Peptides against a protein of PDB entry 3C66. Designs and how they scored, part 13

Target 1, 189 residues: chain A of PDB entry 3C66
Amino acid sequence: KSWANLFEKNDFFFRYKFYLEITAYTRGSDEQHLKWSGLVESKVRLLVMKLEVLAGIKIAHPFTKPFESSYCCPTEDDYEMIQDKYGSHKTETALNALKLVTDENKEEESIKDAPKAYLSTMYIGLDFNIENKKEKVDIHIPCTEFVNLCRSFNEDYGDHKVFNLALRFVKGYDLPDEVFDENEKRPSK

## One batch from the design tools (peptide; made by RFdiffusion4, then SolubleMPNN)

Design b1_p9_6_s3 (from b1_p9_6, 4 letters changed)
Fold by OpenDDE base, seed 5:
Structure b1_p9_6_s3 (fold): chain B 189 residues (1-189), chain A 9 residues (1-9)
Amino acid sequence: as target 1 above (189 residues)
Amino acid sequence: MVSYRIDFP
């Protein structure tokens, strides 16, 4: 990774106290995931626009690059577990029970041909108006609209056994490890 | 209310 890319990434994940994680899940082929995640990613800007106009949101800033990961996912239960545990530092250790696909191991026969769950995660940094801290900012509406928009694009995306989409509101100190470099200290609570 | 997690089937 270029120094510039590293710097931008590091600055982004320390800049905000709150983040919205948008994860596209695919249990299927890489081709299926490419289409699904590509669609989701292409619509993130629309979600940002809807978030920015909400009372109480000062800034909704998307990180421009997705985080990509994949796991060997032999069962549907494993797929549900991934969706449940991914996206939070508190819970992500449960994913250690699954085989993470890496550049180093992806060519191994046992991994190459194994069923996989693919993940593409987009992040939106959120800054809230201090004066409205007492006011509950309801992001449910724009998030629901976003999910409906993505799911309705193609009938195939209605198959929840294959395609899933989750949005998670996460505090900076609870971001997944993947967003930090090995030598970076996680933000304090 | 900010939902901690919004899972959409």
Scores: peptide ipSAE 0.043, ipTM 0.715, DockQ to the pose 0.142; fails the geometry check
Fold by OpenDDE base, seed 3:
Parts: structure tokens; sequence; C-alpha cells
Structure b1_p9_6_s3 (fold): chain B 189 residues (1-189), chain A 9 residues (1-9)
């Protein structure tokens, strides 16, 4: 079985107990987001390499495709809310207060001309060494280095009103609904 | 291991 077959979507999000979510946020144009998210995505492999060498991490496997979403985002407070609530099943229902942009509604005048927040999310499945249960694995360093690498690439990416990057450590049962198909049951605790 | 968010300003 090819490596590609081992990471089918349905298997990937059930295989690990823990995931690292990497989300690139853009409140601006689609073009701005394409450049920003493309940069972030291009650097994920470097983060994986840094995670794999940590003694407490047995496996760090990236999911190959980003998850894309966009919301009407009329205010800066809405943008902060999106960043706070996105990426967890526990909190994602708060996003229902915002208008999700879809292929069906994107041409509506009220949506077409509205300010938007764009999201691109990459996932890394994590398996930890059980023998080191007593050792806290600190992934803060490689994650910080990753963010600094992305932010320093272009001066424009220092504008936090437009461009943001967040990493969230999430358990499999708390993954966002977007990663599961309608016929798939969410992993239990 | 507890789920947590890493925020980067």
Amino acid sequence: as target 1 above (189 residues)
Amino acid sequence: MVSYRIDFP
C-alpha cells in the first residue's frame, strides 16, 4: 500500500489521539490570503522535521491538504472571535454567528463586497512516546521558530490586523467538524 | 496531555 493510501482523510483523523492545527488567517483580499497561506503551507515540512527530533514525539505526520474556509468579517472583534473559537469542536459553534462564505452564496452582493476573513488549516498527527509519560514534551520552541520564520518572510506579514498565524494542540475527539465526512462518527474520549 | 492553544502575537 502506497504511503498516500495510508493517509486517506478518514484514516488520518482517526489514527492519532493528538493533532497540531496550524491555521493561517487573513482579513483582506483572496490574493493576500493565497500568498500568506501558501507561504505557511510551504514551511510546514520544516516544523514536522523539528517535531520529529524531539525525544517525546514518536510520530509527526502532516495531512497533505489544507482545509479552507472564509467568513464575512465586518469588524476586528469578529476577526478576534474567529481566531479564538476556530479549531475546536467545543468552541466552533460560536462561528455560527458569522456568515460562512460558500460557493452557493459567494456571488450574493451582500457577501461579495463584505470584508472577509480567510482561513487555511494544516493538520499534523502526533504520537507520543509512552515511556516518557513523566517527561513533558515542550513543542513551544519549534512552534515559535515556525511562526517567526513565516512572519519574518515579508514585512507585510507583521500586520496583525491582516495576517495571523495560530497553532493549536487538539485531541482527536475535539477536532473541528470540517475534518469528518457526514458518514463518519467523531472519535470518542 | 491537555489540549491547549499556542498564540503567537
Scores: peptide ipSAE 0.043, ipTM 0.719, DockQ to the pose 0.124; fails the geometry check
Fold by OpenDDE base, seed 1:
Structure b1_p9_6_s3 (fold): chain B 189 residues (1-189), chain A 9 residues (1-9)
Amino acid sequence: as target 1 above (189 residues)
Amino acid sequence: MVSYRIDFP
């Protein structure tokens, strides 16, 4: 990674109190995931535009690159577990029960031909323009529209056994470990 | 605001 990319990453995940995580899930082939995640990623800018025009949102800043991971996923229950636990520091430790696919282990016989779940996650940093602490910003509408847009692109993406898309609203202190470097301290509450 | 997950059918 270039120095510029490292600097951007480090600053980005400390800059905002709130983040929107957009994760494309695929339990299938790498080719299926490439198409699905590529589509989702291509539409993120549209979501940002819709978020920015909301009166309660001051800034919606997308991180430029997705975070990629894959797990051995033998069962549908494992796939559901991944979707439930991924994206939060509080729950991500549950993923340790699954085998993370890495460049070092991907050629192992037990991993190479195993069923896999692929994950691509995009992050949007959010700054809210809320004068009154009691005001709530509803981002459900633009998020729903985004999901519908992605799902409607191809009929195959309606198969929830294979393709899933989740949006998670998280605080900076609850971001997954993947966004921080080894020497970085997680943001406090 | 509270952290939450948005799941869509």
Scores: peptide ipSAE 0.041, ipTM 0.716, DockQ to the pose 0.126
Fold by OpenDDE base, seed 4:
Structure b1_p9_6_s3 (fold): chain B 189 residues (1-189), chain A 9 residues (1-9)
Amino acid sequence: as target 1 above (189 residues)
Amino acid sequence: MVSYRIDFP
């Protein structure tokens, strides 16, 4: 099954009220991150399949493009902060305290050799089939299984100091700024 | 639905 042609960015982040964001974190080398994020991304299809079969989920649609970012991450505390603050508009401003690695600055002496945290984020749009708002959909099980699947693939991925994986359930209005173009207005609700 | 985060400890 190929999703590559199913969705365009243009309306994906406006189409759903709810999103599941999957972020692979790596505090290490670019090579480590490529392997880790690549693995995670390769398993997203399985998560989607597990979500789709939940009675309370009407639709689970992946956005196939990963969002990439990197930060100078000199300490473990910084790494924890990144993981805590990333993925929500209400908290992402805290990341401004860290140096974002960009194409413009990546060759700077203070950045090129600095410890870095790499982030790759995938998004799944969710449409719930909830009658009368009385039902609660629990996505904990499939999400946990997904994390375990990814983490268990290689023993190295058990090192939480280097590799992390977070799944965040977010509302459309709380999506990170990165998913919107400069000229786009984020959803209000 | 509420917003929440699932992290692997």
Scores: peptide ipSAE 0.043, ipTM 0.713, DockQ to the pose 0.112

Design b1_p9_6_s4 (from b1_p9_6, 3 letters changed)
Fold by OpenDDE base, seed 4:
Structure b1_p9_6_s4 (fold): chain B 189 residues (1-189), chain A 9 residues (1-9)
Amino acid sequence: as target 1 above (189 residues)
Amino acid sequence: MVSYKIYFP
């Protein structure tokens, strides 16, 4: 398969009604996250391939670049909260309770050495070919296989206290704010 | 209809 049809930002987040959001989480070091997220990102193409062959999926297009964020994450509960709330416009405001690490604040004493959760998020735009609502598309299998593939690559990645991987099916109007520019209007329902 | 699963750790 040729991967020449990968999308840049442009109108990617307006093009599809549905998206699969793949987020690699790491509560640990930057180095740990780089390895983990890099692995996950490297396998996204395999997931795309598996999605494309499903009946009812017309197209699965990956966005080429990850979205990166990190939060001060002092507790495991905070880490769970991040995983629960991130990736949906409906819930992402809850993350405001945590300190987002930015280039502007990363050198602050309270942030520099603080425990952090790192997030790398990839997106796949999905177009479904469902005629007359008779066909059901189940993405469970390929998604599960993907998670298992990533988790099994290294024994360390089985530690859910450190490494996590979430796949979220998201509608376009519920995409996180991060995917839109300030001047872009969020898609409507 | 699309059947989907959200995966969380």
Scores: peptide ipSAE 0.043, ipTM 0.701, DockQ to the pose 0.123
Fold by OpenDDE base, seed 2:
Structure b1_p9_6_s4 (fold): chain B 189 residues (1-189), chain A 9 residues (1-9)
Amino acid sequence: as target 1 above (189 residues)
Amino acid sequence: MVSYKIYFP
């Protein structure tokens, strides 16, 4: 990793007060996830374009690389829990109940053959043109259109037992731990 | 102010 790449990463997650987190979930094979996440990632630029033209949004900047994680996911309830808890520092500790798949443990028999949930997460940094604290920006339409676009690409992606897609609005201080290096301090409120 | 939102369409 070049110094420049590290600097860009660190700067990005400290640059904005708000982020849009886009997570593609797959409970299935690695191959299924690769296709699904790849599709989602390929469409993020379209979402950015739609966000940029909103009057209340000054800047919508995507982070160029996804964050990847996978968990042993024995049950559908576990999968729902992952989708509910992932993506926020406030709630991500609940994921400790699941086994995180790592390079160190992936060959263990109990992990190798276990059902898995795969996650790929993209981030968009947001800067708003909000002078009045009471003014709200509605990003619902662009976000919904994005999800529909991704899911409509293949009928298989309509199977919520396997494929899911979530968009989460997150404040900088509530970003998941994964976006920070071990030696980095989380942004304050 | 932007409210916290989660989208699962």
Scores: peptide ipSAE 0.042, ipTM 0.711, DockQ to the pose 0.138
Fold by OpenDDE base, seed 3:
Structure b1_p9_6_s4 (fold): chain B 189 residues (1-189), chain A 9 residues (1-9)
Amino acid sequence: as target 1 above (189 residues)
Amino acid sequence: MVSYKIYFP
């Protein structure tokens, strides 16, 4: 397949066995989230570069577009729940307890001015060197460096009540439903 | 490798 095809949504999320999810969370205003998520997204290529040089990683390919979602988030506990449950097909059903903000409902009186949690998620497809299966690939270091880079950019981003950043290593069959179209079948184990 | 989530305080 051509290089262009590697970034087609339908191909990307079926191509790799493993993915790294990078999610920027904001419990605050849309403007706050735009700045925070924009910063995180702007640094993803640096993380990719750090992953590519790891001996156990053959390929680290970012998906070019973020996935955006927002929930009504009236409490800090709800915000913690979102961070805990989001990013895995196994746990994402718990998010059904919260109101998902959509284009259809965003202007409703009960939603428009409600406290919200905003999510922006970037995906990196990973292919590992089979020959190095015996070597534990420690992605913790580059991930930590990435988080520190983002968090240290502005003192405001140190407020964990508002801004959060999580990285999740996920198998293809456990990707969130958001990455698949309604007519697409989830990858099998 | 098993799926895991990393949070950074």
Scores: peptide ipSAE 0.040, ipTM 0.711, DockQ to the pose 0.111; fails the geometry check
Fold by OpenDDE base, seed 5:
Structure b1_p9_6_s4 (fold): chain B 189 residues (1-189), chain A 9 residues (1-9)
Amino acid sequence: as target 1 above (189 residues)
Amino acid sequence: MVSYKIYFP
């Protein structure tokens, strides 16, 4: 990664108290995931635009690059578990029960040909207006519209056994470990 | 604000 990319990453994940995680899941081929995640990523700017105009949201700032990971995923139950546990520091340790695919192990025979779940995650940093602290900001509508937009692009994306899309609202101290470097300290509560 | 996950069937 370039110095500029590292600098942006370090600044971004310490800048906000709240983040919206957008994760595209694919249990299938790398090609299927490339198409699905690429579509989702291409539409994130539309979600940002819808969030920015909501009362109570001061800033909706997208991180420029997705985080990508994949797991060996033998069963549908494993796929559901990934979707349930991923995206929060509180729950991500449950993913240790699955084999994470890495550059070091991807060529191992037990991993190379195994069924996989692919994940691509985009992050949006959120800043809220202090004056509206008394008002609950509802992001459900723009998020639902975003999911519908992505899933309606191709009828194949209606197959929840293969393609999924989840949005998670998280606090900065509960961001997944993947967003921090090894030498970085996680934000405090 | 609380952390929550939104699933869409």
Scores: peptide ipSAE 0.041, ipTM 0.709, DockQ to the pose 0.110; fails the geometry check

Design b1_p9_7_s1 (from b1_p9_7, 5 letters changed)
Fold by OpenDDE base, seed 4:
Structure b1_p9_7_s1 (fold): chain B 189 residues (1-189), chain A 9 residues (1-9)
Amino acid sequence: as target 1 above (189 residues)
Amino acid sequence: TEKMFFKPK
């Protein structure tokens, strides 16, 4: 499957009621993040395949482009906060307490050498079988397997102080603002 | 479908 040509951004984030967000977190160097996020991204297709075979899932479509962000992350508590608050519109405003690294500010002395948390987020649009609503689709299994697969690839990725991986099931109306253009209205409930 | 957040422990 050539996933690259399936969906444009604007269509993708309005097409589904449900999304699985896969975020690779790195509190460390850009190089560490590139390796970690690259690995995670390379495995997303395997997760999709595992999701597609679940009886309760009609469609699992990945969005092919990651969303990238980075924050100044001076403490472990900040890193935990990022992981807790990111990926939901309901909670993402809490991240405003942290300094977002941008192309405009990345060369500032206070940012350039600061500890950073890097985020790469992939999205999977989900369509569920209505007829099987009574069947609890247990996505825990494939999600856990995916996490284990990524973590087991290199022993270094077992360090939760540096490398983290989160899978968040979200509704379309609770997607982060980053997935929408400024002129786009967030999906309603 | 419940909101599920999978954070590795």
Scores: peptide ipSAE 0.047, ipTM 0.767, DockQ to the pose 0.347
Fold by OpenDDE base, seed 1:
Structure b1_p9_7_s1 (fold): chain B 189 residues (1-189), chain A 9 residues (1-9)
Amino acid sequence: as target 1 above (189 residues)
Amino acid sequence: TEKMFFKPK
């Protein structure tokens, strides 16, 4: 049974108190992003395996589908802002200052020819062992190894002006709006 | 709440 069949979307984002968000960023072409995000996505299973063996982690379950978004990104500062603000409900409203690319507007000349930042986000639901609450589960090691693994695949992925990768630890109530359907209520604190 | 934001340097 594929991991995809284990969790319905609606249950996944309500099931865990904590999530690890893996976001691949590309400021460039759609083709560049497809290659980069595809690589990152292909390695997520390895990250899960490394998380599962940590004594403080009881469960690490990946959501199988990436979340895709893109923004008009005319400047490097905009690209940094996207990377800083994306992935948290508390900060994602800052992205409203940028033009979101949609299927409805992508053919507009002002959007079609504009520099774009592409985002692909994978989610891992986390359940921690309570007994080890005193032991700060250091996920930095497996996360660093994951980043190194992705970046080392091709020298081109070393260009931080184009390709970026972020891992964010987020509480369920602070997940981005994108993970919830319009009729779903965000988990309370 | 330790925001574990891992941005590779």
Scores: peptide ipSAE 0.051, ipTM 0.770, DockQ to the pose 0.345
Fold by OpenDDE base, seed 2:
Structure b1_p9_7_s1 (fold): chain B 189 residues (1-189), chain A 9 residues (1-9)
Amino acid sequence: as target 1 above (189 residues)
Amino acid sequence: TEKMFFKPK
């Protein structure tokens, strides 16, 4: 089976107890986001390589496709809220206060010309060697290196008003709704 | 394992 066949959506998000979520945020143009998210996505394999060699990590498997979303984002506070609340089922309901851009509404005058925040999210499934729940795997170093690698590519990516990057460690039962199909049941604790 | 969120400043 091809590598791509090992990471089908319907299986991937049920396979692991833990996930690393990598989200590229852009408050700007779609062109800006395409460049930024494309860069981030291109570097994910390097993060995987760094995670795989950690003693506490047995498996680090990337999901091959990003999840894309965009919101009307009138203010910087809204942008910060998106970054804080996105990526967790526990907090994602706060995003309901913002207008999600869809194919159905994107041509509406109030949406078409509105400031937008674009999100591209990659997932890495994690399996740990540690059976003891008290043991922590420190992924901060690889994650920081990854962020630095992405940010250093172009000085423009240092503008946090426009470009942001977040890495979130998430349990399978707390994955965002977007990763599941309508007919799929969210994993239990 | 606790939930961790990493956002560079």
Scores: peptide ipSAE 0.053, ipTM 0.779, DockQ to the pose 0.349
Fold by OpenDDE base, seed 5:
Structure b1_p9_7_s1 (fold): chain B 189 residues (1-189), chain A 9 residues (1-9)
Amino acid sequence: as target 1 above (189 residues)
Amino acid sequence: TEKMFFKPK
């Protein structure tokens, strides 16, 4: 059963109170990003399996399609800012200081040859057991194991100047704007 | 549950 048939986009981002965001970052070529993000995406199913067996997690459901974006990223500081600010509605407005690459502007001379940061983000919807609310579910271990698994695949992925991987636990009302359609209202707190 | 951001060093 493909997870793709279980969740329509519109239902997925309203169904859960909590989400785990997995973002692969690449400051380099599109080819480098394709390899890195493809690897990360291929391993998400293993993370889901590790999350599902944790005490206090009732459901861990992946959204099947990655969200892809890219920014003009002229400096290392800009790259750090992207990694810090991306993935939360509270902080994503800081990314407006950078030029988002779009289908409409990608051929502009100032953008075409500019250094870029590429982002591919996978989402996992999480449901927790109410009875275990007293126990803080620690997802740190499976998340760390996942990062180590991805980084160990190729020695080149040890270069943090080029390749990065972040896992962010967010509430549904703090999801990035990219997950909602223009006509959709963001979930309330 | 608080917001958690995990960035490996």
Scores: peptide ipSAE 0.046, ipTM 0.761, DockQ to the pose 0.344

Design b1_p9_7_s2 (from b1_p9_7, 5 letters changed)
Fold by OpenDDE base, seed 5:
Structure b1_p9_7_s2 (fold): chain B 189 residues (1-189), chain A 9 residues (1-9)
Amino acid sequence: as target 1 above (189 residues)
Amino acid sequence: TEKYFFKPQ
């Protein structure tokens, strides 16, 4: 819990070269998403613990608050596109093809009753302790275990048409725009 | 799939 107070938003997304993004996706109701994302978020600390004990990881610090977004998602293909493109600055522009739901537009008739994809994203800053430049840290095991843990919690979460979970390893310069304020400059390559 | 991109499973 001590790490929860260590970072302000502005510092967090500039502090690390590498981040692990954990995104819970829901194509369904907001209620479904709240349950799903809440579950995922509740388990992030377990993932952090598993990451921290890896020899090649010096630090794994979670950002304490999720980033929330939702899109009008008319088709399953749109939902797949969201899952493919979200979480990377280099690809997120593809999401512009979809209508972002905002507080300002959520009550519009065309949006209010439209099928939606909800996204909740947690970030973990990573600092690696690489002894050799050729050394690669494999986070596959803890990440897979995390996914399995979340998916197995309720049988309903096995419905990939509705509930999805992705973990993306990104560099700081490739973080989504959402993590930066308008006046902030993203990290350079 | 990319090594460090874990798609929904």
Scores: peptide ipSAE 0.046, ipTM 0.739, DockQ to the pose 0.327
Fold by OpenDDE base, seed 2:
Structure b1_p9_7_s2 (fold): chain B 189 residues (1-189), chain A 9 residues (1-9)
Amino acid sequence: as target 1 above (189 residues)
Amino acid sequence: TEKYFFKPQ
């Protein structure tokens, strides 16, 4: 069985109680985003390696395909809102205030020339060694190292008005709708 | 801010 078959199973988003979301944001051109997100994606395996060696983490399994979305993003405030609200089912409805760019609407004049925020999100399923839900595993160090690794690759990525990177720890029942097929029901609490 | 949200500055 290929590595891809192990990590891209149909039940990936049902298998774990916890997930780490890694989202690369770009408010700029599609080309800028492709470079930025591609870099971030290329480094995810290193983060996985660092997570796996933590005493509290039993398993860290990456989902190998990114989830892509883009929004019309006319203001910096909108960009901040996207970064704050994306990645959680409980908050993602706030994104409905923005125009989602789709294949159907991308050629509309109001959308085609509009400033856009691009999002690429990678997921890592997590299995912990801890039985007590109150126990916390500190993933701050690996996450910080990962961010630094990505940001340090090119000085241009230091422009937070354009390029951003966020890591979000979420429970399976709070995964964004994008990870589920139309016929799938999200996990319960 | 969300408890488990990591946004580097």
Scores: peptide ipSAE 0.044, ipTM 0.732, DockQ to the pose 0.333; fails the geometry check
Fold by OpenDDE base, seed 4:
Structure b1_p9_7_s2 (fold): chain B 189 residues (1-189), chain A 9 residues (1-9)
Amino acid sequence: as target 1 above (189 residues)
Amino acid sequence: TEKYFFKPQ
């Protein structure tokens, strides 16, 4: 609870060299996504705790607010594409092929009733121990445990056609554009 | 699977 007030958006995404992105995906209703993303978000603290105890990780700090977006997602292939391309500046431009749902367009007939993919993304800033820089920090175990924890909460969340959860390790310079304001300069390599 | 992308099966 104490970390919830520690970080501001404008500072957080410039503070760390590395970030873990946790994205909950839902191809379905807003209600389904609310439940799924809410569950995932509620468990992020547990993931943080598991990351912090790893010898190679000095600090794992979560950003407290999710980033939310939704796309018109008429096909399963589109849904797979979203999951593949989202979360990296290198690949996110591919999402321009899909219609982003916005407050301005959400009432358009072509969008309002269209199948949608909903995304909620949480970020964890990571600081690694210098002494262990040569040691490969394997975050696979805690990440797998986290996914299993979320998926096992309800049997419906086992349906990968609807509910997905991805964890992406990214460098600060490869963070999605969504985390920066228009006047902010992306971190350099 | 990308090098630093974890997608559960």
Scores: peptide ipSAE 0.044, ipTM 0.731, DockQ to the pose 0.322
Fold by OpenDDE base, seed 3:
Structure b1_p9_7_s2 (fold): chain B 189 residues (1-189), chain A 9 residues (1-9)
Amino acid sequence: as target 1 above (189 residues)
Amino acid sequence: TEKYFFKPQ
């Protein structure tokens, strides 16, 4: 298969046992989110480079397009809930308690001017060198460096009430529903 | 705060 075929959506989310999800959160304006998520997305390639050089990682392949979503987010507790529950099939159903903003409803008066949380999620497929069971792969180090890099870009991004960044290590069978088409079956355990 | 959700291999 060509390189391009390996990164088609349908193939990408079935090819790896493990994924790293990188989600930029913004509780504020669309403009704020555009700047924040754009920054995070621009740095993902640096994280990939740091992951690739780890002895325990055989492959680290980014999915190049972000997944975008937004929710009506009236409270800080709702914002924390989104950050806690998003990114896992096991927990994402909790988000059903919030109003998802869609192209169909975004102009409704109750939604248009409501506080919102914006989400942009990038995915990295991971393949590990399993043969050396004793080699501890600690992806926390490059992930922390990545977060620090993003947060240090602008002092405004230090406001955790507005800007947040989460990195989730997830198995393929626990990927969010958003990554699959309606006709696709979720990978088995 | 930044969140890290890690699962074992």
Scores: peptide ipSAE 0.051, ipTM 0.757, DockQ to the pose 0.111

